# Peptides against a protein of PDB entry 3H8D: the designs that were tried, part 206

Target 1, 122 residues: chain A of PDB entry 3H8D
Amino acid sequence: DMKRQQRFFRIPFIRPADQYKDPQNKKKGWWYAHFDGPWIARQMELHPDKPPILLVAGKDDMEMCELNLEETGLTRKRGAEILPRQFEEIWERCGGIQYLQSAIESRQARPTYATAMLQNLL

## One batch from the design tools (peptide; made by RFdiffusion4, then SolubleMPNN)

Design b2_p28_6_s4 (from b2_p28_6, 11 letters changed)
Fold by OpenDDE base, seed 5:
Structure b2_p28_6_s4 (fold): chain B 122 residues (1-122), chain C 122 residues (1-122), chain A 28 residues (1-28)
Amino acid sequence: as target 1 above (122 residues)
Amino acid sequence: as target 1 above (122 residues)
Amino acid sequence: SASAELLREKLRLGEEELEKRYAEEVPD
């Protein structure tokens, strides 16, 4: 078991093209992050008009948030922090288990709380 | 560090005397619980018309929920689970740190994640 | 980096929506 604090966050985003449109014409996406201690372990993006994006540490570092948790300011953003299950439910629905598993099997995933949990689950 | 899962819950309650009154005449209280693994570590009650009640494991067992987490059904009650900070903010505001500290010093508190965290904080 | 800028943009663009949603979820 890892002793690092696991924290989860969710923020909405509006597409740049919709930023100045009327509210009814703005399509909302959701950005999710799982932090294993200071560093992001998983990232997920729900888009209104394209497939979800799943990202895992090690494999997808170049596309993930490179900021540590403190640098993100997420902990100071009211309503951004979510329960683990609120992340995991969406993660699972998006095929995150399979995605992370594949990353582990290909030795692309950096060891995190998420990788450890998955290995315990399987 | 304790490896037991820390989970926090909050549910509203209406006083029995107000149960059948009009909504505007119902005063809502809040019941909070911190579970350190299967067992409750802290309980807190916010009442609309009296001081908050703070309870800690060991000292206040007779007045606290005696059910284990699974028996409570809280994990299955949508919206009941809350973030640690949502509990701690209220706990601190109600004088919970001092209450728990006093229980530790008097050797009335059962060792829990909460007692360990407080000892790390002081 | 592009990732950091993207996050900052997401944070900025979602600020009002996030606060509104949170406020709606907070009990009276």
Scores: peptide ipSAE 0.026, ipTM 0.535, DockQ to the pose 0.540; fails the geometry check
Fold by OpenDDE base, seed 2:
Structure b2_p28_6_s4 (fold): chain B 122 residues (1-122), chain C 122 residues (1-122), chain A 28 residues (1-28)
Amino acid sequence: as target 1 above (122 residues)
Amino acid sequence: as target 1 above (122 residues)
Amino acid sequence: SASAELLREKLRLGEEELEKRYAEEVPD
C-alpha cells in the first residue's frame, strides 16, 4: 500500500470580530492542518488572545475541517503548505502530544498517521 | 517497503571570489538538493552570472554532494529545508525535466524517485 | 457546513499574507 502522503498547511486568519476593524486592530491568528492523505488528521489554531485550540480526528471531527484536502484548495494556495517540522514544532509547544495521547487512551482518536507515529514513539 | 522520504533543501552560497568583498558586491547563488531517502537524487545551483547547473544522480555523481543526508547536517539547519514544489518550480524553469529525461534515455541516470516520477509522467 | 464556511473565510482573509510571505521566501 502506497503510504498516504503527509501534508501540512498553515493560513493566517483574522477573527470575524476584527474583520471590519482598522489594520492595526486586526489581531492575526494561525490555522494549521495536518492531512493524512486526503483527510485531516490534526488541526491547530493559534489565537492572539486565547489559548491554542488543538483538534484530533475522531475526537474533534465536528470542530475540524470537514473538507477533504482537494476540496480545501490548500494545495493550490501559494504559501499555505508548510514543512512537517513547522507543524510539529508548534504542535509540541501547544501540548499536542499529550492531547493526542489522551485521545488515544480514551479511545476517542481515529487511527491516523499521527496516532501511529505517537504510538511508535511511546 | 516503506517508501523513502523525499526531502528538499536550499542554501545560499557566496562565490569564493566574493567571499572577502563588501556585502554589496557579494552576489548570492542558491544551492538546491533533492534527497531520495539518505542519498541525493538531484542537485541544482543558481548563479547570478552564469547558467544554472543541473545535476542528476548516476550521471553527475562526481559533481554532486557525496555526503548522505545525515552527514550534510541539512536536516538540522534551520531554514534549509524547502517544500517539494519550491524545488520543482525552479527545476522546471531551469530545464530540469529535459535534463533528467536525456540522462534516462542515455542510460546515465541512476534510478531514483525523480526518475520514477518522470517516467510515470511521460 | 459551519467548518467549511469557516475555512473558506480563513482562506480568503489570509490570501494576501500568504502571498507576501511566499514572495519573500522564494528567491529570484
Scores: peptide ipSAE 0.025, ipTM 0.538, DockQ to the pose 0.720; fails the geometry check
Fold by OpenDDE base, seed 4:
Structure b2_p28_6_s4 (fold): chain B 122 residues (1-122), chain C 122 residues (1-122), chain A 28 residues (1-28)
Amino acid sequence: as target 1 above (122 residues)
Amino acid sequence: as target 1 above (122 residues)
Amino acid sequence: SASAELLREKLRLGEEELEKRYAEEVPD
């Protein structure tokens, strides 16, 4: 079984409300994604003026990217791909471990590489 | 057989001759490494005032890093690790494919992930 | 879908910043 490749991406975004503001008034957010093979496993959003958003497959499917990895075009976007640790460091700081753990315990999480890794650590 | 992890690193360097020069006169070079598991497979150096240096395991062992990956401390150096494509893009631009191919054909290259990938493409 | 459109919009709005960050990380 060829292990599915774990790939991570980060893109900045400007809120629609700030799109036409002066550059100094455009507050940047950051969108993160973890793909377990072709399918999204985790999504995370950092906002300048609200709490981080954490999303995990199975639990938050309606709020997560519906596109497979190839459909997103992220693999073709220069600078979008990040190292696993660049994702995990932010994920951990945002309470992602506890969030995913709770989703597993409540039987809301779809099994992914992320769920498997967490269960191996516990 | 757990496939050896392919990891890539990049660090800047200042030439010894420029070490004591003013910052504006310090020309930066870039050192790149590909590790196939614990062992270096490819090394590359970008210099501001001479041609790129390409090195492949087996052929260029005497000029390559002699330390295993853990001994280098690269895994502990923030910002040193890069994505595979960040290495490969520069490698390709520097003629690395042809360099490695020639090393394989001359039977100078030690078999690595890099040699295997190239042979699968040809 | 809403999520796909949101991603596309995020990509579009962040394009310049993404390219700037990448350019800063690439050796000259």
Scores: peptide ipSAE 0.025, ipTM 0.533, DockQ to the pose 0.737; fails the geometry check
Fold by OpenDDE base, seed 1:
Structure b2_p28_6_s4 (fold): chain B 122 residues (1-122), chain C 122 residues (1-122), chain A 28 residues (1-28)
Amino acid sequence: as target 1 above (122 residues)
Amino acid sequence: as target 1 above (122 residues)
Amino acid sequence: SASAELLREKLRLGEEELEKRYAEEVPD
């Protein structure tokens, strides 16, 4: 159902190796998620010292958050929710369009709002 | 039509009197707007040195933005758009529920998404 | 479970940073 609520979240993370370093030496990454209703559709991770990680439902299920949205507690975390465009801007910059397209073409992507939107865009 | 897109915006403002002061002496206020489709439904102003201003369509039309959403350019201003809850949290804190309720009861409020939601909530 | 644990860890590790970034987002 493409009428499900689309919600986007972003949280920072610090690498375990930097966990106990001085603040100035803690390299911050960002974890992003797109939820298509209760279930994750896309996940993205920006790392300070390695390429971004892009993940799409169906293809990357084993690497993605398996919790439903409610179970994550993200909706209760102040500042975690972001606007769609805030996610999409980064997604685009990281090559997410091409990544998702490839997943669709390879029949690895689970149908989601994200796949539907891409199919309409192309 | 309650199916109109609900969009929320926030922009800072500096008082004219502080316009040319040093940054540390510029008291920043915040202007908030809720658009029910193309037209403003609620407006809110947080001031650094006076009570918040709450405005609702129908009652306060003369004091509210009269531009339609497109005319405002808010949709093209980076960072201006906010999540519904970001607006509602402040609205609630400022007594917006009571204010809107009073406007409805006095038959001053124009029917909007905001009035409909309040009527369902109460 | 692995992905869930990762998220939990990210949530925990990012809490302070998130608060610093977003606590002042709305005027008190």
Scores: peptide ipSAE 0.026, ipTM 0.536, DockQ to the pose 0.769; fails the geometry check

Design b2_p28_7_s1 (from b2_p28_7, 12 letters changed)
Fold by OpenDDE base, seed 4:
Structure b2_p28_7_s1 (fold): chain B 122 residues (1-122), chain C 122 residues (1-122), chain A 28 residues (1-28)
Amino acid sequence: as target 1 above (122 residues)
Amino acid sequence: as target 1 above (122 residues)
Amino acid sequence: REPVVELEPEDPPDPEPVVEAELRERYF
């Protein structure tokens, strides 16, 4: 159902190797998620020392968060939820449109709100 | 199309009668809006000295913002956009579910994302 | 159109959870 609520989240992460370093040497990354209803549709990771990682449901399930939205506790983490545009702006900058399009064309993407929106755009 | 983007906004307002008073005597209200795509679906006003006002598209068009989303400039006002839950929490507290339900039952509500969500809930 | 309710809107600062708490305290 395309009436499902779309919710977006962002949390910082520190690399395991940097966990015990001085604050100035702890490089922050950013973890993003788009949930289409209870299930993740897109995931994105910004890293300080490597290219962004883009993941889409169906294609990248093994690398994406396996928890449903409620199980993640993200809705209960203060400051974790972000506006749709706060996700989409970064998604677009990282080439997410092309990535999702390729996943659709290769028949690897699971249908989600995100795939539907892209198909309406093209 | 239920694929339309849902966006929510909140801005403070001062009553016209208080505009020229000392800061301590300027009572703030809060103006809320839900846009279903380009068009307003719900409006809500919190007042310091009277009950909240709830408005739904179709029923209350004459009392609601007449501008489409782009015309309002809300998307360009820093801090104006809020999360869906930030709107819904207040909406629910103010009796918005009952208000919208009554508007649907009386055949006064225009179909929107909000009406569809409520109909799925009931 | 002639809005029934007159508003003098102000540009808000960046929203914070404190704003929500203030609303709850004041109106509920």
Scores: peptide ipSAE 0.026, ipTM 0.663, DockQ to the pose 0.070
Fold by OpenDDE base, seed 3:
Structure b2_p28_7_s1 (fold): chain B 122 residues (1-122), chain C 122 residues (1-122), chain A 28 residues (1-28)
Amino acid sequence: as target 1 above (122 residues)
Amino acid sequence: as target 1 above (122 residues)
Amino acid sequence: REPVVELEPEDPPDPEPVVEAELRERYF
């Protein structure tokens, strides 16, 4: 149900090609996740050199984190958890509303807190 | 319903008696609030020189913030919003579970996200 | 259970990492 805890996380990632470069030459990306209870609802990836990737549960399962929240260790990683607005601000900037809406309309989205909120908004 | 956004806030307060003292002599307290949608569900006050105050909706309405979330301006105050766990950790440490449970049992608590979560826990 | 009065330090405002700002500038 929608009583599930909504938790949001962000972690930086460095491209494999930059892994062993000097810090100034490591181009940082950002990995965002929205968990609806134990399961991911939305995932977002910001890259320094390519367009952002938006992913929604049901449609993009194969490209999204397959681990449940506890398995990710995100809840135990300092600084990983972020406020809902910190996720949503970027999500909206990247066109996430339209992306999720399209996934709902095409019947590709798995019902989540995110889909419910969007349906309430429209 | 429990689809309402759960938002948590913390702001410092200074006792009126310390208002005009030098910074080192201002004893800081902390005001915490849990909003279940637009309405407060729990309030908590930490004081430097007296026991914490725990307040729950329904029971302690007259001592709690009477403004809805938008009216408080908390959503617009930088650094005021905190993670759920930042609230809950202090809440639990202060005996909030028992306090809310007692309020539920005595039929003093207004149903909120907090009461629902506690009922699910027990 | 005795309540513990521990005043937490005020969390600093979330700094926008320079990298994130740059990403927004370039791709947003």
Scores: peptide ipSAE 0.018, ipTM 0.661, DockQ to the pose 0.080
Fold by OpenDDE base, seed 2:
Structure b2_p28_7_s1 (fold): chain B 122 residues (1-122), chain C 122 residues (1-122), chain A 28 residues (1-28)
Amino acid sequence: as target 1 above (122 residues)
Amino acid sequence: as target 1 above (122 residues)
Amino acid sequence: REPVVELEPEDPPDPEPVVEAELRERYF
């Protein structure tokens, strides 16, 4: 049932080496998640000094958040939830469409709202 | 195809009579819209001194926004787009579930994402 | 019925999400 609620979240993280630096010298990374109902569908990590990490359900389960949405506490963290486009814009910039497409074609991606949307697009 | 993008918007409005008052004396209303793809599905208006107005596609077309989403310019207005829950919370508080249900039962509501979600709920 | 005013409810205390703890374990 792809009528499940789609929710998107973003939280920052600071590298340990930068924790005690002045604010202007703290390079911030970003952790993104797309939840298709209670379960994660896509995960994305932006780093200040290395390529982004893209992860899709099925293919990358061992590297993705293992908690259901409620267990993450994301819904209770102020400012964590973001609009779909805020996720998708970054996803697209990072090559997410191609990454997910490849995962689908290799039959490694688990069917999610994300896979369905992509298949509508192609 | 209920895989259409669901987008929600909110903009304030000030009553004409209050336009020239000091800011503290301007009572603000709120205009809400839910778009199911390019077309409005639900509209809601909060007023400071009268009951809220609830409108659903099909039943209330003549009172609802007549423009498609792109024509409204809402997608280009900073701060106008809101999360689904920000709309739904107010919708529920205003009796929107009952209003839409009645419109469905009377066969006045046009099928939208909103009607589909409600029918899943019942 | 009284007019509905959009009042933001009081936010609960902001506990650390479990996901943040996992991120620290992974990167720190």
Scores: peptide ipSAE 0.036, ipTM 0.656, DockQ to the pose 0.094
Fold by OpenDDE base, seed 5:
Structure b2_p28_7_s1 (fold): chain B 122 residues (1-122), chain C 122 residues (1-122), chain A 28 residues (1-28)
Amino acid sequence: as target 1 above (122 residues)
Amino acid sequence: as target 1 above (122 residues)
Amino acid sequence: REPVVELEPEDPPDPEPVVEAELRERYF
């Protein structure tokens, strides 16, 4: 259970409209994922011009990456994997603690490493 | 237990004799540490001119870092923290699996996240 | 055994992550 490998990933994305603009005019977003073993536990998306998107397993399954970790290819992409704190720092800034807590309280969150950690915190 | 934060660090070291040599003549080694929560679980040292040193908690306590994680300052050192795989890959190459296994079998290893993971593997 | 020196991990050639394609399709 808590022995599953926790792995975090971040990849940039560019809006299609910006894809062929000069680099200075490309507004970069960031896609984050926390995988609890093979399955995603949390997903987060930072955008340059709209609020962050926070997603937690169980509650937001239909909006989250539907591939298992191996299928994503993230483990094979250079620079994609990040440290836990690199994820958590942004997660916290974006209100992720409150978001996940609410999902737990509403019984919408699937039990994951993330839910367990939060429950330890509170 | 298995909910403790696993954090890995790597810092280079230069032999004292090489400290003031030209950069090209400085033989760089690498000091690795795996912390299972606040306490070190594994330590590894790569040297340019001698075999790697592998150390596991319980067995090698007297040769390992004696500071808890916070005391080391590693968490505050830019670039020191590394991904688990960055540690494990080298650990494996250096024969760490066999080393830790032997420590477990001889009842010398202190139970850590690392021992638990290995026991899951075998 | 020969001394081991740290090297950067050998990564396979960078494939296009499937997730990136999905992101583009889903959000753009």
Scores: peptide ipSAE 0.030, ipTM 0.667, DockQ to the pose 0.103

Design b2_p28_7_s2 (from b2_p28_7, 12 letters changed)
Fold by OpenDDE base, seed 5:
Structure b2_p28_7_s2 (fold): chain B 122 residues (1-122), chain C 122 residues (1-122), chain A 28 residues (1-28)
Amino acid sequence: as target 1 above (122 residues)
Amino acid sequence: as target 1 above (122 residues)
Amino acid sequence: REPVVELEPEDPPDPEPVVYDELLREYF
């Protein structure tokens, strides 16, 4: 059902090696999640020292958050929830459109709001 | 059409009398807007020294923003756009549900996403 | 209504960074 609530979240992270360094020496990464209703549809990670990680439901289930949205506690974490565009801008910059498209074409993607939106654009 | 994009914005403001005072002496208010597609559906204002102002399309057109969303420049103003819940929490706290309901019952409210959502909840 | 002076909005603060390993443990 395309009427499910779409919610987006991001969490900044630091590398384990940086956890005890001064703030100026901590390189931040960003973890992003798109939830289509209770279940994650897309996940991505911006790392300071490696290529972005893009993950889509169906294809990358084992590498993605397996908790439902309520279980994650993200809705209760102050500052975690972001606007759709804040997710999509990064997703697009990281090649997410092509990644999801390929997952659809290979029949690896689970149908989600994200897959539906992409199919409407193509 | 209930498929129109719903976007929410918040802008802080101060009273003209405070604009040249020290920051500690400036009492902030908050201007909120809900746009149903290009047109404003709801507006509210939190003032530091008077009751909240609630405005709904149809009933309060002359007191609300008359610019379409693009004309406002809100979409281009960093930090202005907020999550739906950031609007709704304040709206509810200020008695917005009752206000909009009364506007519907009095046949003053223009049909919007907001009116439709309320009617689904009642 | 009383006129107001618009201010520039502020971005909401980011959450405190978490250690990546802890992030994964929390969400996986």
Scores: peptide ipSAE 0.397, ipTM 0.792, DockQ to the pose 0.654
Fold by OpenDDE base, seed 1:
Structure b2_p28_7_s2 (fold): chain B 122 residues (1-122), chain C 122 residues (1-122), chain A 28 residues (1-28)
Amino acid sequence: as target 1 above (122 residues)
Amino acid sequence: as target 1 above (122 residues)
Amino acid sequence: REPVVELEPEDPPDPEPVVYDELLREYF
């Protein structure tokens, strides 16, 4: 539904092993979320020591944020919200288009703004 | 038209008299723009030494950005683009709702996304 | 209106990093 607001967020994280180290020794990762209205549509994780993780609604529900947007508190977390392109640029770089497309083709993807936009693009 | 992308930008500025002063003596202002598709819908200026300036398309065309969005280069200016709420929060604080409403009532405002949203709110 | 001198904008600061396990607890 095009009426639903699309909102994007990112949170930097550090590894548990690094939490007591000096800042220069804390390798940062980035957790990303795309919310299609109140519910997550895409999730993405950039880790400092392993390949990016891509997750899409329907296919990866058990590994994605289970809270609605309001419950997450992300809208109230200063600096967490990002522009659509800030998400999409990384998503594309990580192979997100192909990942979501495959999920659509295999009928695993739940219809979201993301699936609709991709289907418009292709 | 709801098909048009709404994009918001912010550029800090200083007064010409301050450009050669130390940073602590440079009083910053903020220039804001809301583009409804390729054309500006609202413009707002926060000055360090005078009241905020609010401008709306149709009424204030001669005092607003005359370039289309692509011509401005704002989309390519790192850090210039802001979230909708970052614009709206300041707009509301500066009395923008009342200003735009008055422009609509006086038939001075050009129909934009901003006018449509306000009419939905009221 | 009075002319102004445009400055370069800057990106807003990122939030403070959280521990990954805590992140998952809050957002998983």
Scores: peptide ipSAE 0.399, ipTM 0.791, DockQ to the pose 0.676
Fold by OpenDDE base, seed 4:
Structure b2_p28_7_s2 (fold): chain B 122 residues (1-122), chain C 122 residues (1-122), chain A 28 residues (1-28)
Amino acid sequence: as target 1 above (122 residues)
Amino acid sequence: as target 1 above (122 residues)
Amino acid sequence: REPVVELEPEDPPDPEPVVYDELLREYF
């Protein structure tokens, strides 16, 4: 729905084992979220030592944020919100298009802005 | 039109007289632009020593950027693109809503995403 | 209007990193 606002966020993270190390020895990961209106549509995690994790609404609800956007506080966290392309570039690089497409084809994906955009491209 | 992408940019600037001074003596201003698709819809300037300048398409074309978005190179300038709210917050604070409303009422404003949004609020 | 000298924009700083387990508790 063109009426819903699309908002994107990222949070850097470190491994529990690194939290007491010197900054130079802390390997950073990145947590990403796409919200279609109040609800999450896509989630993505870049880990320093394992493959990316891709999650889409409908298919991966059990592994994704259950809070609405306002409840997360992400909109109030300085530096957390990012531009759409800052999300999409990483999403595409990690195989997100194929992942979402497969979720649509298997009828696991909940319709979102993301599914609609992909279906417009196919 | 819901089909056109809305993109926002800001560039810091200094006065020519300050460019050879020490950093602490350089007073920064901020240049802002809202593009509705390829064309500028709103422009705004925060000066260190004078009132803000507000400009809207149709009314202030002669004083605004004449380049389309791609010609400006803004999309390729790291750190230049900002979130919609980063523009709107300053716009509202500077009296942009009233300025745009007056431009609409005087029939000086060109229809844009910005005028449409304002008309939806009134 | 008086001319201005454009400066290079600066990227805003990223948020401080959080521990992964805390991140999951906060955002799932």
Scores: peptide ipSAE 0.402, ipTM 0.792, DockQ to the pose 0.614
Fold by OpenDDE base, seed 3:
Structure b2_p28_7_s2 (fold): chain B 122 residues (1-122), chain C 122 residues (1-122), chain A 28 residues (1-28)
Amino acid sequence: as target 1 above (122 residues)
Amino acid sequence: as target 1 above (122 residues)
Amino acid sequence: REPVVELEPEDPPDPEPVVYDELLREYF
């Protein structure tokens, strides 16, 4: 159902080894999530010291947030919600289009807003 | 057409008399806009020293932004775009629901995403 | 309507960073 609300979030994180360092010595990563209605459609992680992690619903369920949107509390976390473009720009930069496309072609992707949009684009 | 993208923006402003004062002595106002596709649907202004101004398409066209969204450059202005809720919370606080409702009832409102949503709510 | 001087908008502050392990624990 494409009537579901599309909402995007990001949370900055630091490595456990940096948690007691001064702010200037904490290398930040970024956790991103795209929710298609109550359930996550895409997840993405930018780490300071390893390649980006791309995750799509259906294929990567075991590695993705299992909580529904309300359970996460993200909607109540100040500064967490971002605009769609703020997610998509990073997604595209990290090869997300190709990743999701491959997941669709391999029949691993669960149908979501993201899969529908990609199918319309190709 | 409810398929049009809904985008929201806000721009802070100051009074001309304050433009050369120190930052702490500049009283900020806020200009808000809701675009339904390329055209503005609602506009709202919060002033530091007068009541909020509420404007809706059809009724208040002469007082609203006449530029289409692309012409405004708002989409290219960093920090200008805001989430729907960031607009709606202020809109509601300022009596926007009643204002738009009255505009609909008086047949002054141009049909927009905002009018459609309100009609669904009532 | 009184003329106004537009200012540059400011980006809202990001949330405070959390420890990665805590992040995962909170959302998994």
Scores: peptide ipSAE 0.401, ipTM 0.791, DockQ to the pose 0.657

